# Peptides against a protein of PDB entry 2FGR: the designs that were tried, part 166

Target 1, 331 residues: chain A of PDB entry 2FGR
Amino acid sequence: SSVTLFGIVDTNVAYVNKDAAGDSRYGLGTSGASTSRLGLRGTEDLGGGLKAGFWLEGEIFGDDGNASGFNFKRRSTVSLSGNFGEVRLGRDLVPTSQKLTSYDLFSATGIGPFMGFRNWAAGQGADDNGIRANNLISYYTPNFGGFNAGFGYAFDEKQTIGTADSVGRYIGGYVAYDNGPLSASLGLAQQKTAVGGLATDRDEITLGASYNFGVAKLSGLLQQTKFKRDIGGDIKTNSYMLGASAPVGGVGEVKLQYALYDQKAIDSKAHQITLGYVHNLSKRTALYGNLAFLKNKDASTLGLQAKGVYAGGVQAGESQTGVQVGIRHAF

## One batch from the design tools (peptide; made by RFdiffusion4, then SolubleMPNN)

Design b2_p19_6_s1 (from b2_p19_6, 7 letters changed)
Fold by OpenDDE base, seed 5:
Structure b2_p19_6_s1 (fold): chain B 331 residues (1-331), chain A 19 residues (1-19)
Amino acid sequence: as target 1 above (331 residues)
Amino acid sequence: GITVEVPPGGALAVYQALL
């Protein structure tokens, strides 16, 4: 049996030109190119093609040394795998986010990522961004000639918020085709939550695709999120992303990604454009820089996610510029 | 990732040293 200790420490100097007061924020931030993490994982061969596995992973905050504590909230799973695929028990990425965030060229982190996987409605559930769930059972198929799928169910355990029952229940899955340079996926999910103490369904549909041309990769996402409220109507957001990445000089990668967030409940759009560069000093160490522009229109208040410096909103209709320059080290 | 072949029961010692 093997146990692997693994991690990433990613720390940056970050700047945003506006916060909620219109003031600039700057300092040392985390997770600009990859989410900083510490983890343990292992496998045991049980014979007959059956394997047991475990995975424990928590986020690291290199700027404050995890002053708010350490936990395994990134993943805490036990699994069985074999020719049938993989069954996982425990907190993890929900199948929809695990697959569909893979099309984000900014790895769902820093100031450049696709922000569609968000709590758009002030949902009161712990995971109303649709990224992870507690009490999760997941199943992942093998790859059959490119075709693969994943399914998940999370138990609510009778969690209540206000008058809302079943809070934290997740059901969802994806179907995908992954063959050579092509990847395409469709994900569907529903999560039970609360908004204003009232029952709310977070429905999500996501389509993703990517193609690797060797000289460049193109990637795209189309997403609709709906917080379906019994009272007050649906809070709907349509999110779109298109990105390109290319290797540079054998040691670098340049990334450009555009996203549009059409926030229907406030009839307001936000436009995000991010330029990123990663310079590999080794297989494990990289320097990186990200430059992001977020243009809010009308009532939109979205902010760039400069984790550790400023991840809040801005004033309605205000634009924000963000910069991150950092070091990523993997072990 | 550093893969250490941990002898049976040694994984618990590594886990306890990280907590």
Scores: peptide ipSAE 0.159, ipTM 0.686, DockQ to the pose 0.412
Fold by OpenDDE base, seed 1:
Structure b2_p19_6_s1 (fold): chain B 331 residues (1-331), chain A 19 residues (1-19)
Amino acid sequence: as target 1 above (331 residues)
Amino acid sequence: GITVEVPPGGALAVYQALL
């Protein structure tokens, strides 16, 4: 049986020109190119093509040394795998986020990522961003001639918030085609939550596609998130992303990504554009730089996610510029 | 990542030796 210790330490100097007061923020931030993590994983061969597995992974905050503690909230699974695919028990990425975030060229972290996987409605559930779930059972198929799928169910365990009694229930999955340079996926999910103490369904549909031309990769996302409230009407966001990446000189990668967040409940749009560069010093160590611009329109208050420095909103209709320059080390 | 072959129950010992 094998056990692997693994991790990433990613720490940066970050700057944003505006916070909620209109002031600049700067300092040492984390997770600008990849989420910093520490994990343990292992496998046991049970014979007959059956394997047991475990995976324990937590986030690392290199700026404060994990002052708020360490946990396995990133993943804490036990699994069985074989010719039938993989079954996982425990907290993990939900199947929809696990597949559909793979189209984000900024690896779902830093100031450049697709921000569509968000709590758009002040949902009171712990995972109302649609990224992870507690009490999760997941199943992933093998790849059959390019076709693959994943499904998940998370138990609410009768978690109550206000009058809502099914908070944290997730049901969702994806279907995908992954063959050579092409990837395409459709994800559907519903999560039960509360907004203002009232039962609310978070419905999500996401389309993703990418194509690798060898000299460059294109990637795109189309998402609708809808918080269906019994009172006060639906809170709907349509999110769009288009990105390109290209290798530079065999040791670098340049990335450009645009996203649009059409926030229907406030009739307001936000535009995000990010330029990123990664310079590989080795297979495990990289320098990186990100430059992001976020333009809020009308009542939109979105902020860039400069983790460890500033991840809050800005004033309505304000634009924010962010920079991250950092080191990523993997082990 | 560092991968080691461990007997059953050895994972904690590996984790403790690396911390």
Scores: peptide ipSAE 0.140, ipTM 0.685, DockQ to the pose 0.367
Fold by OpenDDE base, seed 2:
Structure b2_p19_6_s1 (fold): chain B 331 residues (1-331), chain A 19 residues (1-19)
Amino acid sequence: as target 1 above (331 residues)
Amino acid sequence: GITVEVPPGGALAVYQALL
């Protein structure tokens, strides 16, 4: 049996030119290239190709030393794996986010990522961004000639918010083809939540694809998120992403990504463009820089996620520019 | 990461020693 202590410490200097008051924000931020984390994981060979596993992972906030505490909210799973694939019990990435965020060239982190996996409706559930779930059972198939899938169910455990009595129930999965330079996936999910104390369904469909040309990689996402409310009508967002990455001199990577967030309930769009560079000082240590521009239209108030500095919105129709320069270290 | 070989049933002891 083995146990591995692992982590990432990613800390940056960040700047955004506009907050909700129209003022600039700057300081020390976290998780600009990869989410900072501390974890324990292990495996036990049970014989016959069966393995037990555990994984415990929490987020690290290097700017404040985890002043809000440490927990295993990133992942807290026990698993069995073998020729049948892997079954996981416990809080984790839901199968849809685990697969479909892999097409984000900014690793779902910092000021540059695809922000489609979001609580678009002021949902009152803890995980209304569609990224993780409590009380989760997940199953992942092996890869069969490129074809793979993942499925998940999270129990609501009669969690109530207002009149909603099934908050936190998740059902979802993906099908994918991963072979050589090509990856493509379809994800579907429904999560039960509350909005304004009323039962609401968070429906999500996501398509992802990438192709590695060797000299560059292209990646794309198409997503619809719909919060189906019994009162007040549906809150629908269509999110689109297109990105490219290329290796630089064997020691670096440049990334360019565009995203569009079409927020139907407010008839408003937001455009995001991000340029990123990662410079590998070693296999474990990198310097990075991100430059992002977010243009809100009409009633859109989206902000760049400069975690640890400013992750709030801006005034309606305002544009925001963000910069992150940081160090990532993995152990 | 640091990987340690743990005897069968020892994973809990390693966890309890680290946290």
Scores: peptide ipSAE 0.151, ipTM 0.717, DockQ to the pose 0.567; fails the geometry check
Fold by OpenDDE base, seed 4:
Structure b2_p19_6_s1 (fold): chain B 331 residues (1-331), chain A 19 residues (1-19)
Amino acid sequence: as target 1 above (331 residues)
Amino acid sequence: GITVEVPPGGALAVYQALL
């Protein structure tokens, strides 16, 4: 059997020109190009093509040395894998986020990522962003001629919030085609949560596609999230993303990504545009810079996610500019 | 990552040796 210790330390200097008060924020932030992490994983060959596995992964906060503690909330799974694919037990990325965030050219972190995987409705569940779940069983198929799929179910364990029962229940999955330069996926998920102490279903549909032209990669996402509330009507957001990346000089990568968040419940849009550059000093170490602009319209209050510096909202209709410059090291 | 081959039940011993 094998055990692998692995990690990423990604720390940056970050700036945003506006917070919720209209003031600038700056300092040392984390996870600007990749989420900083420490993990252990291992496999055991059980014979006959069957393998056991474990995966334990936690987030690292290099700005404060994990002053709030360390945990395995990123992933804490045991698995069986073989010719049938992989079954996982434990907290992980839900199948929908695991697949559909792969189209995000900013790796679902920093100031540039697609922010569609969000709690749009002040949902009271811990994972109402649709990214991870506790008590998760997941199944992932092998790739069969390009076809692959993933399915998941998370137990609510009778968790209640207010009058809402079944909080934290997840059911979802994706179907995908991954062949050579092409990737395309459809994801569907439902989570049970609460909003204002009332039962709410978080429905999600996501389409993703990418194509690698060799000289550049294009990637896109189309998402609808709907928090279905018994009282007060649905909170619906349509999110769109289009991104491009290209290699630069054999050691660099430039990224450009646009996203639109059409927040139907407040009839308000937000536009995000991010330019990123990664310079590989080695296979393990990179310098990076991100420049993001977020334009809120009308009642929209979205903020860029400068983790460790400022990840809150802004005033309604305000625009925010963010910068991150950092080092990523992987081991 | 650092990968180590471990005997059955030896993962803890390897972890303790790496940290």
Scores: peptide ipSAE 0.141, ipTM 0.693, DockQ to the pose 0.423

Design b2_p19_6_s2 (from b2_p19_6, 7 letters changed)
Fold by OpenDDE base, seed 1:
Structure b2_p19_6_s2 (fold): chain B 331 residues (1-331), chain A 19 residues (1-19)
Amino acid sequence: as target 1 above (331 residues)
Amino acid sequence: GVTVEVPPGGALAVYEALL
């Protein structure tokens, strides 16, 4: 039986040229190459091929020393695993986000990531970005000749917002093929929420694929999110991503990623382009730099997520440029 | 990460041995 203490401290100097007022923001930010975290995990062999597990993980904010506190909101699971796969109980990544964010070459953090996993509709649920859920039961299959799947259900526990019931109920899963250089996945999810105090369904479909050519990796995502409202019509976003990464000189990695966010409810698009470089000083320590450009069109107000510096929106139709230069240390 | 084998006394025994 084992226990592992683990973490990442990732802190950067960040700059964005525009906030909501049109002013620049700069300072010390967090989580530019990987989300900063502290965690405990362990396994117990129960015999007969059965194992118990636990995982407790919280986010670290190195700029303020976790002034708002520490919690295990990243993951707080107990599990059983064996030849049947793995069952998890507790807050975690929902199966759809756990699998489909793996195609994001920017590790779902900093100014460069795919931003499709978002609350597009001012949903009033705590996890309306489709990333995690409370009260979650998850099941993950073994890998069968490349084929694998994951399923999840989160209880709403009769949570209400306005006239909406069942808030926070999640049902979803993915099917995938992971074999050698190829990965491909399809994810489907529905989450119950509220918008303006009225019942709303957050439907999500995501297709992801990647191929490792050895000299470079290509990765792509296609996503539709739809907040289905009884009154006021659906809030639909189509999100697209294409990325490439390549090793540089055995100690570096270069990344380029493009994303398009087609926000149908406001007939407005946003384009994101990010160039990233990681320089490995060791297996555990890296320097990194990210350069991102976000072009909003028409009524789009999206902002780059320079966590710890500025993660808000910009004025409608405005473009934003962001830079992060930082240190990532893993233990 | 640091991985420790958990003795029969559990993770608390590991914590007490690291203090």
Scores: peptide ipSAE 0.135, ipTM 0.737, DockQ to the pose 0.350; fails the geometry check
Fold by OpenDDE base, seed 2:
Structure b2_p19_6_s2 (fold): chain B 331 residues (1-331), chain A 19 residues (1-19)
Amino acid sequence: as target 1 above (331 residues)
Amino acid sequence: GVTVEVPPGGALAVYEALL
């Protein structure tokens, strides 16, 4: 059997020109190109093509040394894998986010990522962004000529918030085709949560596709998130993303990504555009820079996620500019 | 990352061998 200690330390200097007061924020931030993490993982060959596995992974905050503590909330799984695929038990990325976030050219981190996987409704559940779940069972198929799928169920364990029962129950999955330059997938999920202490269903549908032309990669996402509330009507967001990336001089990568967040419950849109560059100093160390623009319209208050500096909203209808310049190191 | 082979004695045996 084997155990691997692994991690990423990604720390940046970040700036945003507006916070909720209209003031600028700047400082040392985390996870601008990749989420900083520390993990242990291992495998045991059980014979006959069966393997046991474990994976323990927590987020690292290099700016404060994990002042809020360290945990394995990124992933804490035990697994069996073989010719049938992989079964995982424990907290992880839900299958929908694991697959559909792969189309985000900004790796679901920093100021540039697709922000569609969000708590759009002030949901009171711990994972109302649709990214991870506690008490999760996941199954991932092998790849059969490009076709693959993943499914997950998370137990609610009778968790209640206000009058809402079944909080934290997740059911979801994806189907995908991954072959050569093409990737495409459809994800569906429902999560039980609460809004204002009342039962709410978080329904999500996501389409993703990418194509690698060799000289450049195109990627896209289409998502609808709907918080179905018994009282006060549904909170629906349609999120769209289109991105391109290209290698630069064999040592760099340039990325450009646009996203639109159409927030139906407030009849308001937000537009995000991000330019990113990664410069590989080695296989394990990179410099990076991100420049992002977020235009809120009408009642929209979205902010860029400059983690460790400012990740809050802005005033309604305000625009925000963000910059990150940092170092990523993998071990 | 650093990868270590885990002997039949488990992770404790690895820890003891790395000390």
Scores: peptide ipSAE 0.086, ipTM 0.678, DockQ to the pose 0.352; fails the geometry check
Fold by OpenDDE base, seed 5:
Structure b2_p19_6_s2 (fold): chain B 331 residues (1-331), chain A 19 residues (1-19)
Amino acid sequence: as target 1 above (331 residues)
Amino acid sequence: GVTVEVPPGGALAVYEALL
């Protein structure tokens, strides 16, 4: 049986040329290459191929020392695993996000990530980005000749917002094929939430694929997120991503990723392009730089996620440029 | 990360030994 203390401290100098007022923001930010975290995890062998596990993980903010506090909102699970796969109880990544964010070459972190896993509709639920859920039961299959799946259900516990009931209920899953250089997945999810105090279903479909050519990796995502409102019609976003990464000189990695967010409810598109470089000083320490450009069209107000500096929107139709240069250390 | 093996006496025995 074992217990592991682990973490990542990732802190950067970040700049964005525009905020909501049109002004530049700069300073010390967090989580530019990997989300900064502190965690405890362990396993117990119960015999017969059965294992118990636990995982407790919280986000670290290196710029302010966690001034808003520390919690285990990243993951707080107990599990059983064996030849049948793994069952998890507790707050975690929902199965759909856990699998489909793996195709994001920026690891859902910093100014470069695929931003499709978002609250597109001013949803009032705590996890309306479709990333995590409270009260979650998850099951993950073993890998059978490349085929694998994950399923999850989160209890709403009769949470209400306005007239909306069942808030925070999640049902979802993925099917995948992971074999050698190839990965491909389909994810489906529904989450109950509220918009303007009214019941709303957050429906999500995501396709992901990647192929590792050895000299480079290609990755792609296709997503539709739909907030189905009983009144006022659907808020639909189609999100697309294509990325490439390549090793450089045995110690570096370059990444290029493009994303398109077609925001149907406002008939407006946003284009994101990000260039990233990671330089490994060791297995545990890296320097990195990210350069991102976000072009909003028409009524689009999307902003780059320079966490700790500025993660808000911009004026409608404005473009934003962001830079992060930082250190990632893992322990 | 730091990994500690949990002895047969459980994680409490590790906690007591680290204090």
Scores: peptide ipSAE 0.063, ipTM 0.664, DockQ to the pose 0.388; fails the geometry check
Fold by OpenDDE base, seed 4:
Structure b2_p19_6_s2 (fold): chain B 331 residues (1-331), chain A 19 residues (1-19)
Amino acid sequence: as target 1 above (331 residues)
Amino acid sequence: GVTVEVPPGGALAVYEALL
């Protein structure tokens, strides 16, 4: 049996040229290349190919030393695993996000990531971005000749917001094919939430694929998110991503990613382009830089997620430029 | 990460053995 203490400390200097007032923001930010984290995990061999596991993981904010506290909101699971796969009990990434965010070349963090996993509708649920859930049961299959799947259900526990019941209920899963250089996945999810105190279903469909050519990797995402409201009609967003990464000089990686967010409820698009570079000083320590451009059109107000500096929106139709330069250390 | 082997009795037994 084992227990592993692990973590990542990722801290950067960040800049964005516009906030909601049109002013620049700059300072020390966190999690630009990987989400900073501290965790404990362990396994116990129960014999017969059965294992027990636990995983406790919280976010680290290196800019303020976790002034808002520390918690295990990233993951807090107990599990059984074996030839049948893995069953997890507790807060985690939902199966859809766990699989489909793996196609994001920016590791679902910093100013460069695919932002499709978002609360598009001012949903009042805590996890209306579709990334994690409380009260989650998850099942992950083994890989069978490339084929794999994951399924999850989160209990709402009769949570209410306004007239909305069942808030925080999640049901979802993915099917995937992972074989050698190829990965492809389809994810489907529904989450119950509230918008304006009214019952709302957050429906999500996501297609992801990647291919590693050795000299470069291509990755893509296609997503539709719908907040189905009883009153006021659906809030639909179609999100698209295409990215490429390539090794540089045996110690570096360059990344380029484009995303389009077609926000149907406001007939408005946002375009995101991010260039990233990672320089590995060791297997555990890297320097990185990200340069992101976000072009909002019409009524779109999306902002880059410069965590610890500025993660808010901008004025409608405004463009934002963001920079992060930082250190990532893993232990 | 740092990995510790957990003896029978769990991580507490490791803690007690280090004190």
Scores: peptide ipSAE 0.151, ipTM 0.735, DockQ to the pose 0.365; fails the geometry check

